# Peptides against a protein of PDB entry 6RGO, part 16

Target 1, 392 residues: chain A of PDB entry 6RGO
Amino acid sequence: MALKLLGFNQDATCFSVISSNKGVTIYNCDPFGKCFELEKSTSNDEELDFLVEMLFSTSLIAVVDKTIGASKRKKLKIVNTKRKATICELTFPHEIMDVIMNRKIICVVLKSDQIFVYDISCMKLLRTIDVRGEKLKSTSKFRNSEAVGDIGVRVSLSTDNNSILCYSSYSKSDKENAPLNDIVVFDALKCIQINVLPAVHQSNIVCIACSPDGMLMATASEKGTIIRVFKTIDTENDEPILVNEFRRGSRPSRISEMKFNHDNTLLACVGESDTIHIFALPVTTTEADANEDDTLQQSSHSLSSSINGLQYISKGLANRFGKIIVSKIPTQSQQRHVAYIKIPENAKYRIGFPKDTTNTIHICGEDGNYLVYSIPRNEVGPCTLVKSNTFD

## One batch from the design tools (peptide)

Design b1_p11_1_s3 (made by RFdiffusion4, then SolubleMPNN; from b1_p11_1, 3 letters changed)
Fold by OpenDDE base, seed 4:
Structure b1_p11_1_s3 (fold): chain B 392 residues (1-392), chain A 11 residues (1-11)
Amino acid sequence: as target 1 above (392 residues)
Amino acid sequence: DEIKEAMEEKF
């Protein structure tokens, strides 16, 4: 049977799949088993296509039936899974491309490059973000490029209540074909833009991950060779802070998903390659706990090494090429993975980090495997398989 | 509020 993975919920306690014969099935991870099934509405042998976003392990899901016709693809259903009831239905002007949520916010991404931001508690529209309209304000000639391509606005939302939304935007370059290579950081609760990271890649951004706390974001382009990690809110001299630059590989390969673990110490990525890569992040010691008053007076002397190196770099040649504010992404040493998982090349996988075990990763495949791996802390190497289950 | 109820209801 063809399985299509919808992915894990925010805390990796559940995952959703499309089964060609059954419709949508939601699995609980521990104890492993089916917790919900949404039957297909049609008897036709049509290829099932759904969006399903879960709210953690709650009875709240958002569902979009994309299987049949232009009308259903524009409808978002909010469903109580325990009651098997639709709470509300929203209809959009364009096809729904993505749906993301947390305990405060639901975001709906349209094929029109619009993001609709709702207060989940009452389904009140808080903001419509028009990513194309922002481009129109900068560039006069919209060609209706029917960009027939798989390239649209990408989004990620913090899983916490701060509700930091990261989305890809069009570069303000005077080029008619400006790539989706800017990132906007948006407070979804306050409906304010917090930050803009210009030209974080040379090509379109195809994957974004926000950290659970919304303080970090990871980005990957169509090339999928480099992953960049930025601070979302913090800036240095009004410039974006690059925290890490990771090398996934030397060969181009699409990254389909990235996730941070719950303590921001790990970033995982999965895609079309035979390998899930796990990268270590530097622990940002928040200075908050340093106030324990351990009065040990060790008088270490201030060696004031005064290296005054005034290199006058000359002003001259900058005039002719327009101010491409190429944010000088500091040349950080490109780091490799600290851990990896080998997966079948022909199976799409999804990843999730459980909240309670920062060194554990959940993965599921369109091959029908649900796998739990332990991540090595002290050594670079393969992850260890801890648990396996199969689903249909 | 049916949404609030669904958000409080666990599997």
Scores: peptide ipSAE 0.550, ipTM 0.959, DockQ to the pose 0.854
Fold by OpenDDE base, seed 2:
Structure b1_p11_1_s3 (fold): chain B 392 residues (1-392), chain A 11 residues (1-11)
Amino acid sequence: as target 1 above (392 residues)
Amino acid sequence: DEIKEAMEEKF
């Protein structure tokens, strides 16, 4: 059977799949099992396509039927899974490309490069962001919708209540084909732009991940060779703070998903390659007040030694046009993965980090495997398989 | 509010 992966929920307690025979199925991770099923609305042998976004382990899901011919690609359904009932339906002017949510906000990304931001509690529209409209009145040549493949606005939302929205924007270049290589950081609750990170890559951004707390953001371009991690809110001399630059590989390969773990110590990436890569982030020791005397000499074996966190102050080389280009960290200073998982080259995988175990990763594949891996702490190497289940 | 109910209901 052809499976399509919809992905994990925010805490990796559930994942969603499309089965060509059944429709949408949601699986619980622990205990492993089917927990919800949405039957096909059409009897046709059409290839099913859906967006399903689940709100943590709640009965709230957002559903879009993207199936060709279904005429529902512009409709967002909010469904109570326990009641098996549609609570509300919203219709958009354009096809829905993505849906992301947390406990406060739902964002709907359209094919028009618009982001609709709603208060999830009442489905009140808070903001419409027009990512094209910040580009001056130059002709809305609809990129011929067939030939402009997978390049659209990318979004990521913090899973916390701060509701930090990161989205890709068009660079302010006078070039007709300006890349989606800027990032905007937006407070989705207050509807305020917090920060703009210009030209974070040389080509279009195809993957973004926001940290759970909204303080970090990871970005990857179409090349997928370099991942950059930035602070979202904080700036140094009005310039973006580059925290890390990771090297996934030397060969171009698309990254489809990235995730931070819940304590911002790990970043995982998956895509078209045979390898899930896991990178270590420097633990920012918040100087917690040194006041309480408790002499527990836990020998913090400082894994400090090899992470020369060269704070490359990105001296934005103002090129001849005054554009701050994030200076590339020298290739010698680019960090590699600390851990990896080998996956089948022909199987798409999705990733999730469980909340309760910072050194565990959940993965699921279109091959019908749900796998739990332990991430090594003290060595660079393969992850250890802890649990496996199959689904259909 | 049916949305609030769905958000409070554990799956």
Scores: peptide ipSAE 0.546, ipTM 0.959, DockQ to the pose 0.854
Fold by OpenDDE base, seed 3:
Structure b1_p11_1_s3 (fold): chain B 392 residues (1-392), chain A 11 residues (1-11)
Amino acid sequence: as target 1 above (392 residues)
Amino acid sequence: DEIKEAMEEKF
């Protein structure tokens, strides 16, 4: 059967799939099994297309039927899965491209490059973000929305209650074809822009991940060769906003999904390549634990990657073009993966990090495999398969 | 509130 993966929920306790024969199925990861089915509304042999966003292990899902007609593609249903009942329905002026949520916020991304931010508890609109709004002042030409392929506004939301929203925005360059290569960091609860990261890649951003706590953000461009990790908030310390630059590979390959683990120590990426890559993040020691005097002289050969060299060039050029946040990190400082998983080249995979086991990753494939891997801690190498299940 | 109920109700 043709399976289409929708992905894992926020804590990787469940994943959702589209089955051509059944409609949407949600699987529980442990114990493995079906927990919900949404039947297809039509007997037609039409290719099923849905957005389904699940709120953790709760009975709350957001559903968009994209299968039939422009009207359905504009409707968001909030559904109680246990009751099999629609709680509410919202209709948007444009096609829904993405839906993300946490325990506080739902964000709805439209084909118009608008983001609608709602309080989940009452479905009250808090903010409409028009990502084109700054561009409309300069370019009267409506980009005919038909010809621009799979490039739109990308979003990620922190899974915590801080509700940090990261989204791709258009560069302020007067060029008719300005790329979606800026990132905006937004407090979705307060409806305040926290930060703007200009020109984080040379091409459009196609993938964004926010950390669970909203403190970090990862970005990948259309090239998918370099992943950049940024702090979302400027710390008062003159610390670089760019924390890490990872090399996924030498060949261009689209990254479809990235995720942080729950303690911000790992970043995983998946896409069109035969390999899931897992990168280690430096543990930001919060200064709080520095007071225990335990004199254990363990020779921490601090991999003090000598980031010392970049101090000099920052002062002079910063004034004319907004802070070039992406100073050219020397190609020598690009970190590689610490772990990997080989996957079939022709199968799309999705990834999730379980909350309780920071060194475990869940993956599922359009090949009908649900796989649990252990991530090596002390060595660079393949992940170890711990559990496997199949679904149809 | 049916939303709140759905958010509190586990599978």
Scores: peptide ipSAE 0.546, ipTM 0.959, DockQ to the pose 0.883
Fold by OpenDDE base, seed 1:
Structure b1_p11_1_s3 (fold): chain B 392 residues (1-392), chain A 11 residues (1-11)
Amino acid sequence: as target 1 above (392 residues)
Amino acid sequence: DEIKEAMEEKF
């Protein structure tokens, strides 16, 4: 059967797939098995397309049927999976492109480059973010939506209750075709913009990941060769803080998904390449725990020796002519992966990090494989397969 | 209320 992957939930306890014959199926990871099925709304042999966002291991899902007609593609259903009942339905003026949620917020991304932010508990609209309207205020020119293909606004939301929303926005350039290469950091609860990271890539951003705590953000462009990690909230001299620059590869390849693990020590990426890459993040010592344990110093020394090259050259050359010089993100030493997983060529995979095991990664493929890997701690190398299951 | 129930109810 043709499988289409929808992805893991926030804690990688479940994943969702589209089965051509069954509709949407949700699998539990441990114990492995089907926990929910949503039947297709049509008897036809049409290619099924859905958005499904699951709220952790709860009975709450958001569903968009994208299979048939422009009307269904504009309809969000909130479903209780245990009751098999639609709780509420929302209809949008434009096609729904993405849906993300946590325990506080649901965000709906439209093809119009609008983000609708709701209080999930009552489905009250808190904010409409108009990313095009922000561009128009900066450039005074309409972007013809048709000419840009699959390039839309990308979003990521923190899985915690702080509800930090990161989204791609249009750069302030006099060019009609300004890329979606800015990032806005938004407090979705307070409905305030916290930060703006200008021109984090040269081309459109196609993948964003927010850390679970909302303190870090990873970005990748259409090139998918470089991943950048920034602080979301913190700034240095009103400039964005680049924490890491990772090299995925030398050849262009689209990154479809990135995720942080639950302790912000690892970043994984997957896409069109035969390899899932896992990168190590430096341990951000929050100054608060500087008091106690002198004993843990010995084991961290082995990985730290290569990081000495971070010369922060914050030379913001403000040139005299009011042109926002795109602050060239300082060329950090591009780090490689610390671990990897080989996957079949042309197989789409999705990734998830379980909460309880920071050195474990869950992956699932359109090939019908659900795989659990152990990530090596002390060496650069392949991940070890720990568990495998198959699904249909 | 039904949303809160669904958010509290685990699989």
Scores: peptide ipSAE 0.547, ipTM 0.958, DockQ to the pose 0.882

Design b1_p11_1_s4 (made by RFdiffusion4, then SolubleMPNN; from b1_p11_1, 4 letters changed)
Fold by OpenDDE base, seed 2:
Order: sequence, then structure tokens, then C-alpha cells
Structure b1_p11_1_s4 (fold): chain B 392 residues (1-392), chain A 11 residues (1-11)
Amino acid sequence: as target 1 above (392 residues)
Amino acid sequence: SEIEEAMKEKF
């Protein structure tokens, strides 16, 4: 394909693409247009591969040239797009698999299952997280990394200044093939582990999303049939709090990306299926003290689907395969999407939620479409196309 | 720093 998607920035004001002929292009969403281009450094007809992470609507980008044959797959560049200049370059011992950032932190994920956490303001290393941990002391069998399919450490970072980092970790099971089915919640600023959610799925976690405020996280396994939403920090009786369990579908399909909207009312997912799914999260009405006075009857018609099913994860089903978080949520109470977008089956799409419009979603495709959809509030159904643009 | 300057929002 002539285009490869890199994704939206944190507030969906920009998205990045790789053009086979040009290199990296960053588009502004509104007004729609090219705002930055990074030219291909090599004249070779090699398939371009890049990581590009943009910090909101700033001039700061992190860039990794992952092109095959490029000696640069271990090199992170921090670039000022306004100056068109590299600010700094970091070289890692292993290939860079992912880069994520907010206004405080940049995290670099390596093929070695290491996460390097930096203070973005000065590029000081705060922590190296070894996700494989101490178990690697015995079995020096590097799984020959060729047949290790797309199973690696997944990360997500809160977009706020609290800098809650969620990452997939190996289960403590003594099995040689322990799945990446645990989640660690980490304060990236303080460098403290806050929480551990053991065995949130039966198979490897392939997608994680942290909420903008870092209070929620969504997880999906290789099956991509069930999405689970947990509280990140809060626990009940030292056990993880499952907020929601969503059913994407009955057929296995990989989820490539999930995102919360800015007010934690919606969760979107995209992947290999012909459908972007949007799920509604229950608005926790904080009982803010009803101090008497201001009679503004905002008739928030809370869709009182009283989903009574805060079903406690009871300790009891210690089935033979470890403490799997068996959702007590009956298969019948698994919530479906509230909204959807149909996309071409063979086109990869990326998703973003704009900050200013909680019921709007931005999507872009490798088909060269940038689309803005309105999400229905009161009805289960298709999203409405509001705006469309094309890019090359 | 040069990073802090790049982290300013484009107005």
C-alpha cells in the first residue's frame, strides 16, 4: 500500500502517515492540511517503516526509522518540527518497538521487553523496567526472535500529568510459555508500581488503553472478542476492580488500537475487522454534595440502563489455571457497542478522540480517508459522517 | 531547554 498509518496524537488534532514516496507526513485535522513532512533519508525502494509519536499540538515529535536494512532501528530522534531540527538522539541496545509520551514522560519499549522511562523535559532516564524480570536468570533461550510474532510488551500512558503507565507483564506461572496476560500499573513520575492486575485474559494481551486521567484501563487479548475495563489505582479488598466487560464480537479478530474519550464516557476499538466499535462507560455520578441553590435542571437523561451487574470477582473459582480474572459478568450481561462505524475490511484504520467534542471521533485509513463521525447519544446505531477529507 | 521550547503549543 502507498500509505501506512502511524496514528493520531493524544488530542486527535493531528495524525501521522508514512507515504512510500515521501516519508513521514503529519496532517492537521482542523483546518485539514499538511503541517510537517520528514523526507526519506534513503533513495532505496525499501518499504518505509517509522515510529512517530507527536506531543499534542506541539512542535515536539519522537521519530524512529524502522526501515529494514536501516541501522537506525535502535535510535530515537527528538525533533523540533518548527525548526526542522533534531534536538537530541538516543541509542538503545535493542530495536525500538514502541514510543509513547505525554507532557512529562516519554517511554521507549524495546524488543528486549524493556521499558525505558524518561523525563521528557531533560531526557533524563528515570527508570528501566525489565518486564521479563528475574525469571530470565535461568533460561537464556532468547526465543529466536524471528518466529516471535507480534507478541511483545504493550504499553499505554495517561495523557495527563499524573503519567500513569499501564504495561503487559508475564504471568508468574512456572510454565516456560507464560503469557503476557498480567497488567502492571506504574506511576512513571515517582517510578513506583501502584497496582498489578493478574491474568486479566487467558491469552497474551495485544492491546491496552489508559484513560486520559489514568483512572481506567481497557485490555484486549489475541482473541479480541472481549474487552475488559478496570480501575487502575483503586482496589477492593486488594483485588482489581472490573468496571466493564464489553463484547466486540463472537469471531476472533485482532484489536490494534483502543482509546477512551476525554471524559471517560466512551471507549472505541479498531483492528482487523470491518467495524470500529464504540462502547459507553457508565458515568459514575459522584454524589457531589447537593448544596441547595442553583436549580439548573440539566435533565441529564442518564440512560438508566441500571446495569446492576457490578459482580464482584469472587475468590472462589481458583480453577487449576491460576487466578484468572473470571468475570462473574454472565455472558448475557456483556455489553455490546452503543455505536459503530463500518470501514473497508482490507484498510487499516486509526482512531482519535478530540478534546473539545466528547461525542465526536476522528478516524483515518490507509485508503487515504480522514473522517469525522458524530456518535449517537440516545440510540444504538451507526455513527453519522460529519466531515471527510482525503490525503496522499 | 530546546525540548521545553518545542513543547510549547503551536498557537
Scores: peptide ipSAE 0.522, ipTM 0.939, DockQ to the pose 0.671
Fold by OpenDDE base, seed 1:
Structure b1_p11_1_s4 (fold): chain B 392 residues (1-392), chain A 11 residues (1-11)
Amino acid sequence: as target 1 above (392 residues)
Amino acid sequence: SEIEEAMKEKF
């Protein structure tokens, strides 16, 4: 049977899949088993397509049926899985492309490059962000909506209550075909723009991850060779702070998902390649815990990869012709993975980090495998398989 | 609300 992976919830306690015969199924990770099913509403042999976002280990899910008819693709359902009941339904003017949530906010991304921000507790609209309208204000040029193929606005939301929203926006260029290579950082609770990171890649951004606390974000372009990690809020001299630059690979390969672990020490990525890559982040010592003098000279070969100093992304100098010269972000010493998982070639996988165990990763595949791996701490190498289960 | 009830932990 064809399985389609939807992903893990925020704490990797559950994952969701589409089964062609059953509809949407949610699995619990531990104890492993089916915990919810949404039955297929149609007897047709049509390929099932859904968006499902689950709020942690709760009974709240957001569902979009993308399978049949243009009307359903515009309809968000908020469902209580325990009651098997729709709580409310919202209809949008355009097709829903993505849905993300935390305990405070739900964001709905439309094919129109609009982001609708709601207070989840009452489904009150807080803000409509018009990413195209922001571009039009910057470029004074109408885009033909048809020429944006599979490239749309990408979003990520912090899993905490601070509700930091990162989204891709159009660069300020005189070209009608400006790439989606800017990042906007938005406070979804206050409905204010906090920061703008211009031209973080040369091509469209296709993957964004926000850290659980909203202090970091990771970005990848269509090339998927380089992952960049930035501070979200903090700036130095009004310039964006590049914390890390990671090399996933030498060959172009699309990154489909990235995740931070719960303590911001690891970043994982998955996509079209046969390898899940796990990168180590520098522990940002918050200045507060400087007092414990614990002189344990454990000669931990700290993977002090020489973090060559924080590189500033200089604001691209407008040349004499108003062209923003995208200053090539000076290539930091491109760090490689510290750990990896080999997956079947052409198998789509999703990744999740459990909250309670920062050195483990959950993965699931369209091959019907749910796998738990241990991440090595002191060595560069493969992750160790700890648990395996199968699903259908 | 019905949403706040659904937002309770299930597990």
Scores: peptide ipSAE 0.541, ipTM 0.944, DockQ to the pose 0.718
Fold by OpenDDE base, seed 4:
Structure b1_p11_1_s4 (fold): chain B 392 residues (1-392), chain A 11 residues (1-11)
Amino acid sequence: as target 1 above (392 residues)
Amino acid sequence: SEIEEAMKEKF
């Protein structure tokens, strides 16, 4: 059967899949098993398409049925899985492209390049972000939505209660074809723009990950060769702080998903390549006052490749429009993965980091494999398979 | 609310 992966929840305790015969199935990771099924709305042999966002291990899910007709693709259902009941239904003016949530916020991304931000507790609309409207205020003509293929606004939300929303925006270039290569950092609770990172890539951003605490953000472009990690809130001399630049590969390959682990020590990426890459982040030592109490903190010595240097984003080459492009870190200082997982060619995989084990990664594939890997901390190499399960 | 209930209820 064709499986389509919807992905892990925020803490990788569950994952969601579309099964062509059954509809949506949610699996629990430990103990492994089905915990919820949503039946398909129709008996037709139509290709099932859904968005499902699950709130941690709770009974709250957001569902969009994209299978049939333009009307359902505009409807968000909030469902209690335990009660098997729809709590509420929202209808949008345009097709829903993505849904993300945490314990405070739901964000709904539309094909119109609008982001609707809701207070989850009452489903009150807090903000409509119009990414195109922001572009138009900067003199750029509407791009007809038909000719822009699989490129839309990308979003990521912190999994904590701070609810830091990172989204891709159009560069303020006077070009009619301005890329989605700016990032906006937004406080989704206060509905305030915190930061703008201009031209973080030369091409459209296709993947964004926010750290669980919202302090870091990873970005990848259509090329998927370089991943950049920025501070979200902090700036230096009103310029964005580039923390890391990782090289996934030399060949272009789309990155479909990136995730930080819960302590911001690891960044994983997956996509069209045969390899999940895991990168080490420098531990930001919070200067916790070293009060002398000799408690044996098991020094989880992450492989500190001692890249001490916060590299200043030097004023990069001004493009033909005088805009600062994020400077590239020299190729010699570009970090590679510290760990990897080989996956079957052409299998789509999703990734999740469990909260309780910072050196473990959960992965699931459209091949029906759910796999748990241990990440090496002291050596560069393959991850070790710890657990495997199959699903249908 | 029903949402706040669903947010507390596990599978």
Scores: peptide ipSAE 0.527, ipTM 0.940, DockQ to the pose 0.855
Fold by OpenDDE base, seed 3:
Structure b1_p11_1_s4 (fold): chain B 392 residues (1-392), chain A 11 residues (1-11)
Amino acid sequence: as target 1 above (392 residues)
Amino acid sequence: SEIEEAMKEKF
């Protein structure tokens, strides 16, 4: 059967798929099985397309029917899956491109490059972010809306209650084709901009991940060769906001999804390549708990590769060209994956990290495989398959 | 609210 993957929920307890014959199916990961089905509303042989965002292991889902010809592409349905009932429906002025949520916030991304931020508890609009309007304030030139294919505003939301929203924005360059290569960090609860990261890539950002706590974010461009990890908040200490650069590969390949694990120790990426890559993040020891004198001389030779080579280009020139946050990290300091999973060529996969096991990753494929892998801790190598299930 | 109910109701 033709399957289309929608992805995992925030804690990887469930994943969603589109079956051409049935519509949307949600699977539980453990115990493995179908937990919800949304029947196909149309008898037409049209290729089904949906957005489905599930709130953790709850009965709350957001659904958008994206099927071609459907007038429903502008409609967000909030559904109780246990009751099989629509709680509410919102209609937007433009096609919905993405929906993300946590326990506090739901964000709706439109084809107009607008982000609508709602309080999920009551569906009250908190903010409309107009990414184009921000561009128009910075650039005199209108983007012709028609000419941009798969390149739109990308978003990621922290899964915690802090509700840190990261989104791609247009560079302030007076160029007609200003890339979506800036990042805005936004407190979705307070409706305040926390930070702006200019020119984090040379080309459009196509993938963003926020850490569960909202303290880190990862970005990838259309090239998908380099992944950058940033702090979302400037620390008072003159610490670089760029914490890591990872090399996924030398060949360009689109990254479709990135995820942090629940303790911010791992970042996984998946896309058009035959390989899921898993990277180790530096443990940010918050200095706060270092006062307990427990002299356990565990000679952990932490490979603190001291990134000593960041020559601070003096503060004076940075004011005229917006803060070059991306100093050219020498190609020698780019970390590789610590672990990997080989996947079939041309099979789309999605990834999720379970909460209870920080060294486990869930993956599912359009090939009908649901796979659980163990991530090696102390060695660089392949992940070990722990569990396998199939779905139709 | 019905939303808050759905947010509490697990599968």
Scores: peptide ipSAE 0.533, ipTM 0.942, DockQ to the pose 0.863

